# Ledger of designs, part 156: peptides against a protein of PDB entry 1IK9

Target 1, 211 residues: chain A of PDB entry 1IK9
Amino acid sequence: MERKISRIHLVSEPSITHFLQVSWEKTLESGFVITLTDGHSAWTGTVSESEISQEADDMAMEKGKYVGELRKALLSGAGPADVYTFNFSKESCYFFFEKNLKDVSFRLGSFNLEKVENPAEVIRELICYCLDTIAENQAKNEHLQKENERLLRDWNDVQGRFEKCVSAKEALETDLYKRFILVLNEKKTKIRSLHNKLLNAAQEREKDIKQ
Target 2, 207 residues: chain A of PDB entry 1IK9 as posed
Amino acid sequence: MERKISRIHLVSEPSITHFLQVSWEKTLESGFVITLTDGHSAWTGTVSESEISQEADDMAMEKGKYVGELRKALLSADVYTFNFSKESAYFFFEKNLKDVSFRLGSFNLEKVENPAEVIRELIAYALDTIAENQAKNEHLQKENERLLRDWNDVQGRFEKAVSAKEALETDLYKRFILVLNEKKTKIRSLHNKLLNAAQEREKDIKQ
Target 3, 195 residues: chain B of PDB entry 1IK9 as posed
Amino acid sequence: MERKISRIHLVSEPSITHFLQVSWEKTLESGFVITLTDGHSAWTGTVSESEISQEADDMAMEKGKYVGELRKALLSVYTFNFSKESAYFFFEKNLKDVSFRLGSFNLEKVENPAEVIRELIAYALDTIAENQAKNEHLQKENERLLRDWNDVQGRFEKAVSAKEALETDLYKRFILVLNEKKTKIRSLHNKLLNA

## One batch from the design tools (peptide; made by RFdiffusion4, then SolubleMPNN)

Design b2_p20_6_s2
Fold by OpenDDE base, seed 5:
Structure b2_p20_6_s2 (fold): chain B 211 residues (1-211), chain C 211 residues (1-211), chain A 20 residues (1-20)
Amino acid sequence: as target 1 above (211 residues)
Amino acid sequence: as target 1 above (211 residues)
Amino acid sequence: EEEEEEKEEKEFEEKLQNIE
């Protein structure tokens, strides 16, 4: 089961933060349980897949688009843009919400809720879920932090090896050229010496022919 | 201000999860505000630095050690080891807690609380804090995840450069040796040719002398 | 010094011959 708790403001009580809990199996389309609380009272309703389909049809909206709007309205938490307006009557237990666009407002959905006899249990369970979620998210954060520190160490190790490899390549090239130049210069000196010996031998032969 | 909410069980009501909120400035030692709720009623008390010091003295415990025990009892949330027992009387508003060791139990501290007139406001604010903490932790998790993905890419990039550098070093060495051998062999061939010319010149001179 | 350079040069020439 998936669950989301959101802070909302009711048009009837704009000064009192309410909490909207939605619980569903796999997809919101298959139906959901909605719970509303003001921290004193709680109200719950079950919305079936058939009710969702009927509301979509009544709106002449494609079911997938309608479920997408429900997901935004009920699961997003009230972002700073009052795109969704929530209404609830404690007397009728009728909950409805509207989407407000610049030039048009329309009812997105409506549900009958039932007042919970023991709201304290619902509130306690809601707080427990929040605390359990905090603990789970903290454990994930600590894990990700340790993994970041590991990856940073691994990066530094490879970077240091790479820099050493670059330097070793340059040093190798320089060393090989120096060694090669020494050997080649020796061979050049020997070639020059042999040429001089040939020149001297030719000059001596020319002297011997001239007696 | 720092704040921690913990789930606790009261000895008087072990079937009902209670929530213990502690709020303090910088350190618990400087005093704190404690709030207890069962999701219907709430009780609050302020504990001063002087009261903490007096309780430590009454226990004949070092203040730093006592504050360390308070921090464990009040901020850790009830871990599976019932090392801390919490007691509260709704009639007297007296809250006390004990540390239970294998062979000894002792009272760690006691506070007078006051019943909150509007518990719904305290409960709503507590839920708001939990939801805000969840949102903050989610944003941290998303940030750390993106950073992990960045570090992994950076590691793969450097690793690939390192492997290319290793291969390039080996290729450079092999290429330089091949080029050197070619030039060296040319010089060796020229030396051999010059030696043969010297030998021939000496043989011709020996013929001319016999002639 | 010259004899060590001549030895290093010979060892280098031998290393070169072993690559051929």
Scores: peptide ipSAE 0.021, ipTM 0.831, DockQ to the pose 0.050
Fold by OpenDDE base, seed 4:
Structure b2_p20_6_s2 (fold): chain B 211 residues (1-211), chain C 211 residues (1-211), chain A 20 residues (1-20)
Amino acid sequence: as target 1 above (211 residues)
Amino acid sequence: as target 1 above (211 residues)
Amino acid sequence: EEEEEEKEEKEFEEKLQNIE
């Protein structure tokens, strides 16, 4: 089961932060359980896949788009843009929410809730879920932090090896050229010496022919 | 202000999860506010630095050690080892907690709490703090994840450059040696040719002298 | 092959002469 808790402001009680819990299996489209609380009272309702489909049809909205709007309204809360407004009557237990566009507000959905007999149990379970989520997120953060520190070390190690490889390549090239020049110069000197000996031998032979 | 919320089990009500909130400024040693709730009622007390010092003295415990035990008891909850037990009387509003060692239990501290007139406000604020903490931890998690992905890319990039540098070094060495061998062999061939010419010239001169 | 080797040899000798 997936769950999301959001803060909402009810139009009727804007000074009192309410909490909207939505719980679902795999997809919100398959239905969900909605719970509203003010920290004293709680109200719960179950919304079926058929109700979601009916509301989408009544709105003349494609089901996937409607579910996308439900996800924004119910799981993100009223985001900082107050695009979604929430209404609840404690008397009728009727919950409805609207999407506010620039020039038009329209009802996105409505649910009949039931007052919970033991709201403290629902509130305790909600707080437990929050604390569990905090602990899980802390563990993930500690893991990611350790992994980042590892990756940074590994990067520094290979960077240092790379720089050494570059320097070693340049040094190798320079050393090889120096060694090759020495050997080639020795051979060039030997060639020059042999040519001079040939010239001298030819000059001596020309002298011997001239008696 | 720093804050920690923990789940605790009261010895008197072990079936009902309670929540212990501790709030403090900089250090727990400077005093703290303790709040207990069952999701319906709430109780709050303020503990001063002088009370902490007095409790440490009454226990004949060094203050830093005592504060260390308070931190374990009040901020970690009863860890999985149930080393700390919590007691609360709703009638007297007396809260006390004990450290359980193998053969000895001792009272670690006691506080007089006051029943909160509006527990729903305290509960709402507590849930708000949990939700804010979740959001902050999620943002940190997303940041660390993006940084992890960056570091992994950067590592792969430098690793690939390093491997190319190694291969290029080996290729350079091989190429330079091949080229050097060609030039060297040419010079060796020229030297051999010149030596043969010198030997032939010497043989011809020896024939001319015999003639 | 021989012309390419002779060309590579000359280019290598030229590189060597530029280091001297």
Scores: peptide ipSAE 0.023, ipTM 0.833, DockQ to the pose 0.047
Fold by OpenDDE base, seed 1:
Structure b2_p20_6_s2 (fold): chain B 211 residues (1-211), chain C 211 residues (1-211), chain A 20 residues (1-20)
Amino acid sequence: as target 1 above (211 residues)
Amino acid sequence: as target 1 above (211 residues)
Amino acid sequence: EEEEEEKEEKEFEEKLQNIE
């Protein structure tokens, strides 16, 4: 089961933060449980897949688009753009929400809720879930931090090896050329020496022929 | 101001999860505000630095050690080892907690709390703080995840450059040796040719002298 | 590092001797 808790403001009680919990199985489209609380009272309702389909049809909206809007409204809370307005009557237990656009406001959905007999149990469970989520997210953060530190070490190690390899390549090239030049110079010197000996021998032979 | 919320079980109400909020400035040693809630009622007390010092003295415990135990008890909640036992009387508003060791249990601290007139406000604020903490931790997780992905890419890039550098070093060495051998062999061939010419010239001269 | 350099140097000398 998936769950999202969001803070919302009710049009009737704008000074009191309310909390909207939505719980669902795999997809919001398959239905969900909605819980509203003000920290003292709680109200719960169940929305079926058929009700979601009916609301989409009543809106003349494609179901996937409707569920997308429903997800934005109920799982994000009132984003900073106040795109969604929430209304709740404690008397009728009727919850409805509207999408506010520049030129058009329209009802996005409406649900009948029931007042919870023991709101403290719902509130405690909600706080427990928040604390569990915090602990899980902290554990993920610690894991990701350790992985980041590992990856940074691994990067530094490879970078150091790479720099050593570059330097070693340059050094190797320089050394090989130096060594090769020495050997080639020796061979060039030997060639010059042999050539001079041949020239001298030819000059001596030319002198011996000229007596 | 720092804050920690923990779940605890009271000895008097072990079936009902309670929440212990501790709020402090920079250090727990400088004093703290403690809030207890069951999701319906709330109780608050303030513990001064002087009270912390007095409790440490009464315990005959070094202050830093006492604050360390206080931090474990009040900020971690009852860890899985049930090392800390929490007691609260709703009638007297007296809160006390004990450290349970194998052979010794002792009172770690005691506080007088006051019942909050509007517990819903405290509970809403507590839930708001939990939701804020979740959002902050999610943002940190997303950041760390992106950084991990960056570091992994950077590692792969350097690793690929390193492997290319290794291969290029080996290829360079091989190519330089091949080129050197070709040039050296040409010089060796020239030396051999010149040496043979010298030997032939010497043999001809020896024939001319015997002639 | 020094052992690898000494090994590369010996391999170079051996390669040179086989060429000379």
Scores: peptide ipSAE 0.018, ipTM 0.828, DockQ to the pose 0.041; fails the geometry check
Fold by OpenDDE base, seed 2:
Structure b2_p20_6_s2 (fold): chain B 211 residues (1-211), chain C 211 residues (1-211), chain A 20 residues (1-20)
Amino acid sequence: as target 1 above (211 residues)
Amino acid sequence: as target 1 above (211 residues)
Amino acid sequence: EEEEEEKEEKEFEEKLQNIE
């Protein structure tokens, strides 16, 4: 089961923050449980897949698009954009919400809720879920932080090895050329010496021919 | 102001999860506000720095050690180890907690609380704080995840460059030696050729002298 | 092959001369 708690404001009680819990299996399209609380009272309702399909049909909206709008309204919390208006009557237990666009407002959905007999239990369970979620997210954050510190060390280590490899490659090239020049210069000196000996021998022979 | 909410069990109501909120400025040693709730009722008390000092003195405990024990008891939540037992009387509004060691149990602290007139407001604010903390932790988690993915890419990139640098260094050495051998062999061939020419010239001169 | 080796040899010898 997936769960999302969001903060909402009711048109009837704009000064009192309400909390909307939605619980579902895999997708909202398969139905969901909705719970509303003001921290003193709680109200719960179940919405079936058939009701969602009927509301989509009544709206002449494609079901996937309708479920997408339900997801935005019910799971996003108080988005900054007042795009969704929530209404609830404590007398009728009727909950409805509207999508407010620039030129059009329309009812997006409506649910009959029932007043919970033990609101304290629902509130305690909701707080428990929040605390459990905080603890899980903290553990994930600590894990990711440690992993990031590891990856940063590993990056610095390989970067330092890479820089050393670059420097070592340049040093190797320079050293090899220096050594090769020394050996080749020795051979060039031998060649020059042999050429001079050949020239001297030829000059001596030319002198011997000229007597 | 710092805040911690923890789940506790009262000895008087072990089947009903209670929530303990502690709020403080910088350190618990400077005093704190404690709030207890069962999701229906709430109780609040303020503990001053002087009361903390007095309790430490009454316990004959070093103040820093005592504050360290308060931090463990009040901020850790339901640690798995039942090391702390919480007691509260709704009639007297007296809250006290004990540290349970293998051979010794002792009262660690006690607070007089007052029943909150509007518990729903305290509960709503507590839920708001939990939701805000979840949202902040989720944003941190997403940031750390993206940073982790970045660092992993950067590591793979430098690792691949490092491997290429190693291979290029080895290839450079091999190539330079091969080229050097070619040039050196050319010079050796020239030396051999010049030696042969010198030998031939000497043999011809020796023939001319014998002739 | 021999002409490529002679070319590589000359290019290497020229590169050596430029370091000197």
Scores: peptide ipSAE 0.024, ipTM 0.834, DockQ to the pose 0.045; fails the geometry check

Design b2_p20_6_s3
Fold by OpenDDE base, seed 3:
Structure b2_p20_6_s3 (fold): chain B 211 residues (1-211), chain C 211 residues (1-211), chain A 20 residues (1-20)
Amino acid sequence: as target 1 above (211 residues)
Amino acid sequence: as target 1 above (211 residues)
Amino acid sequence: DEEEEEKEFKEFEEKLKNIE
């Protein structure tokens, strides 16, 4: 089951931070459990897939678009741009929220909540979930940090091997050319020596013809 | 100010998860604020550096070792090995904790707490801190993930350049040898040609002498 | 003479190969 807790401000109690917990299975569209608390009292309601579909129809909104707006309203908390306003009556246990755009405010949804008999248990479970989430996220951070350190070592090792390969290529080219020049010079010297022997033999033959 | 929240079980109420919050400046040794809550009531106490020093002296323990034991007891929660037991009386507001080793249990510390008049405010602030910590840890996780993805790309790029450098070194060696062999064969052919010319000139000279 | 030149050339080709 997935869960999100958000801070919200109620229009009726703007000085008191409320916490909105939403719990769902796989997708918010299949229904969810909504829990509201002020740290003293708690209220819970269950919203079915049929109720979500009915609210989308009542709004004349496509279901996927409506669920997308529900997700933004209920899972993001009060985003920095007071786009969603939350209302709750402790007397009627009626929760409703509005989307406020520049020129249009409209009711996005409404839920009947029930007062929880033991709010302390709900609050304790909520705090437990937060602490578990912190521990899980810390373990993920430590894992990612160790992976970063591994990847950095592996990068430095390959970089050092690459630099050695570049230097070895340049050294190989230089060494091969030096060795080749030495051998070519030996062959050039042999060619010159044979040419001089041929010239001497020709000069001796011209002397032998001149008796 | 640093803060840690832990789950604890009280010997008097083992069925109810309690939350122990410790808040301090820079080091636990300089003193701390301790807050206990069951999600309905809250109790708070302030422990000074002088009280920590006095408790270390009363235990005949070196101060740094004592603070190290305080840190383990108060900041780790109930570690998996029930090494620390927590006791609290709601009547006396007296909190004490014991370290339980195989053959020895001893009182590690004790604090007088005061009942908070508005526990809901303390609970709301505690939940706010948990939610802020979750958000901060999520942002760190996203940053580390992006850094991992960058390091992996950089590693793949250098690895690919290294493999190309290895292949280019082998190709260079092979190409240079082929070119060198061609030039050497040309020089060999010239040497052979000059040797044959010398042999022919010597044979003609022997014919001219017999002639 | 030709056999010695071929031997020197083979020794040279081996010296080139020993640059591996």
Scores: peptide ipSAE 0.018, ipTM 0.825, DockQ to the pose 0.049
Fold by OpenDDE base, seed 1:
Structure b2_p20_6_s3 (fold): chain B 211 residues (1-211), chain C 211 residues (1-211), chain A 20 residues (1-20)
Amino acid sequence: as target 1 above (211 residues)
Amino acid sequence: as target 1 above (211 residues)
Amino acid sequence: DEEEEEKEFKEFEEKLKNIE
């Protein structure tokens, strides 16, 4: 089961933060349970897939778009300020919300809620869920931090090996060329020496032929 | 101000999760505000630095060790099962907690609390803090995830450059040696040819002298 | 002389192999 708690402000009680919990199975489109609380009282209602479909039809909105708007309204808490307005009557237990655009305000949805007999149980469970979520997110953060530290070490190790490889390549190339030039120069010197000896021998032979 | 909310079980109400909020400035040792709630009622007390020092003295415990035990009891929630036992009387508003060891149970601390007149305000503020903490931790998780993905890309890039550098070093070495051997062999062949010409010239001269 | 040049050259080839 998926669950999202958001803070909302009711038009009737703008000074009192309310909490809107939405719970669903796999997809919000399949229906959801909505719970509203002010920290003293709680109200719950179940919204079926058929009700969601009916509200989409009544709005003349494509169902996927409507569910997308429900997600923004009910799961994002205070979206961008004033885009969604929430209304609740404690007397009728009627909850409705509107989308406010520059030139158009329209009702996005409406739900009948029921007052919870034991709101403290709902509130405790809600706080437990928040604390569990905090603990899970902390564990994820600690894991990601350790993984980042590992990746940074691994990066530094490879970077250091890469720099050593570059330096070793340059050093090897330089050394090989130096050694090559030395040996080639020795061989060139020997060739020159042998060539001079041949020239001298030929000149001496030409002198011996000329007596 | 630092703040920690934990879930506890009271010996008197073991079936009802209670929430213990501790708030402090910089260090728990300088004093703290403790708030207890069951999701319907709330109780608050302030514990001064002097009270903490007195409790440490009464326990004949070193203050730093005592504060360390307070941190474990009051900030870790349910530490390892059954290490800390919490007691609260709603009648006297007396809160005390014990550390349970195998052979010794002892009172770790005791506080007088006051019943909050508007518990809904405390509960709403507590839920707000939980939701803020969730949002902050989610933002940290998203940041760490993006950093992790960056570090992984950077590692792969350096690793790929390193492998190319290794291969390029080996290829360079092999190519330089091949070229070097070819040029040396040409020079060796020239030296051998010149040496043979010198030997032949010397043998012809020795024949001309014997003739 | 040819044997000495061939020896120097073998020593050089061995020195080259000892750099690998």
Scores: peptide ipSAE 0.018, ipTM 0.826, DockQ to the pose 0.047; fails the geometry check
Fold by OpenDDE base, seed 5:
Structure b2_p20_6_s3 (fold): chain B 211 residues (1-211), chain C 211 residues (1-211), chain A 20 residues (1-20)
Amino acid sequence: as target 1 above (211 residues)
Amino acid sequence: as target 1 above (211 residues)
Amino acid sequence: DEEEEEKEFKEFEEKLKNIE
């Protein structure tokens, strides 16, 4: 089961933060349980897949688009954009919400809720879920932090090896060229010496022929 | 201000999860505000630095050690180890907690609380803090995840460059040696040729002298 | 002969430069 808790403001009580819980199995389209609380009272309703389909049809909206709007309205939490307006009557237990666009406001959905007999249990369970979520997110953050520190060390190690490899390549090339030049110069000197000996031998032979 | 909310069980109501909030400025030693709730009622008390010092003295415990025990008891949340037992009387508003060791249980501290007139506000604010903490931790988690993915890419890039550098160094060394051997062999052949010419010239001169 | 040896050495140096 998936669950989302969001902070909302009701039009009837804009100064009192309310909490909207939605719980569902796999997809919101398959139906959901909605719970509203003000920290004292709680109200719950179950919305079936058939009710969602009927609301979409009544709106002449494609079901996938309608479910997409439900997800935004019910699961996003009240973002600073007053795009969604929530209404609830404690007397009728009727919950409805509107989408507010620049030039048009329209009802997106409506649900009959029931007052919970033991709201304290719902509130306690809601707080427990929040605390469990905090603990889970903290453990995940600690894991990611340790992994980032590991990856940073591994990066520094490879970077240092890479820089050493670059420097070693340049040094190797320079050293090999220096050694090659030395050996080549020795061979050049030997060739020059042998040529000079040949020239001298030829000159001596030319002198011996001239007698 | 720092704040911690934990789930606790009261000895008087072990089937009902209670929530313990502690709020303090910088250090618990400077005093704190404690709030207890069952999701219906709330109780609050302020504990001063002087009261903490007096409780430490009454226990004949070093203040730093005592504050360390307070931090464990009040801020850790009920770990599965029943090391801390919490007691509260709704009639007297007296809150006390014990540390349970294998061979000894002792009272660690006690506080007089006051029943909150508007518990719904305290509960709403507590839920708001939990939701804000979840949102903050989610944002941190997303940031750490993106950083992790970046570091992994950076590591793969440097690793690939390093492997290319190693291969290029080995190839360079092999190529330079092959080229050097070719040139040396050419020079050795020239030297051998010149030596043979010198030997032939010497043999011809020896023939001319005999002639 | 010295000119031919200098040519061979220059050709070698050029063959080394054409490796970059």
Scores: peptide ipSAE 0.018, ipTM 0.825, DockQ to the pose 0.047; fails the geometry check
Fold by OpenDDE base, seed 4:
Structure b2_p20_6_s3 (fold): chain B 211 residues (1-211), chain C 211 residues (1-211), chain A 20 residues (1-20)
Amino acid sequence: as target 1 above (211 residues)
Amino acid sequence: as target 1 above (211 residues)
Amino acid sequence: DEEEEEKEFKEFEEKLKNIE
């Protein structure tokens, strides 16, 4: 079961933060359980897949788009741009929410809720879920931090090896060229010396033929 | 202000999860506010630095060690090894906790709490803090994840450059050696040819003298 | 002379191998 808790403000009680819990199995489309609490009372309702489909049809909205709007309204909390307005009557236990566009507000959905007999249990379970989520996220953070530190070390190690490889390549190339130039010059000198000896020998032979 | 919320089990009500909130400014030693709730009622007390010092003295414990035990008892939740036992009387509003060692339990501290008039406000604020903490931890997780992915890319990039540098070094060295061997062999061949010409010239001169 | 040149060339080849 997946769960999301968000803060909401009810139009009727804007000074009191309410909490909206939505619980579902795999997809919100398959239905969900909605729970509302003010920290004293709680109200719960179950919304079926058929009700979601009916609401989408009544709105003349494609089901996937409607579920996408439900996900934004019910799971993201009303983000800072109060695009979603929440209404609840404690008397009728009727919960409804609207999407506010620039010049048009429309009802996105409505649910009949039931007052919970033991709100403290629901509240305790909600707090437990929050604390469990904090603990899980802290463990993930610690893991990611350790992995980040590992990757940084590994990067520095490879970078250092790379720089050493570049320097070693340049040094090797320079040394090879120097050594080869020396040997080539020695061989050029020997060739020049041998040519001079041949020229001298030819000149001496020409002198010996001339008695 | 720093805050920690933990789940605790009261000896008197082991079937009902309670929540223990501790709030402090910089260090727990400077005093703290303790809040207990069962999701319906709440109780709060303030513990001063002087009370902490007095409890440490009464226990004949070094203050830093005592504060260390308070931190474990009150902030870590009773970890899985139920080393800390919590007791609360709703009638007297007396909260006390014990450290359980193998063969010895001792009282670690006691606090007078006061029943909160509006527990729903305390509970709502507590849930808000949990949700804020979740959001902060999620943002940290997302940041660390992105940084981890960046570092992995950067590592792969440097590794690929390093491998290319190694291969380029080996290829350069091999090419240089091949080129230089060819040039050296050409020079060797010229030297050998010149030596043979000198030997032939010397032999011809020796024949001409015998003639 | 040829043996000495061949020796110098071998020494050079060995000096080259010692750069690897």
Scores: peptide ipSAE 0.018, ipTM 0.825, DockQ to the pose 0.045

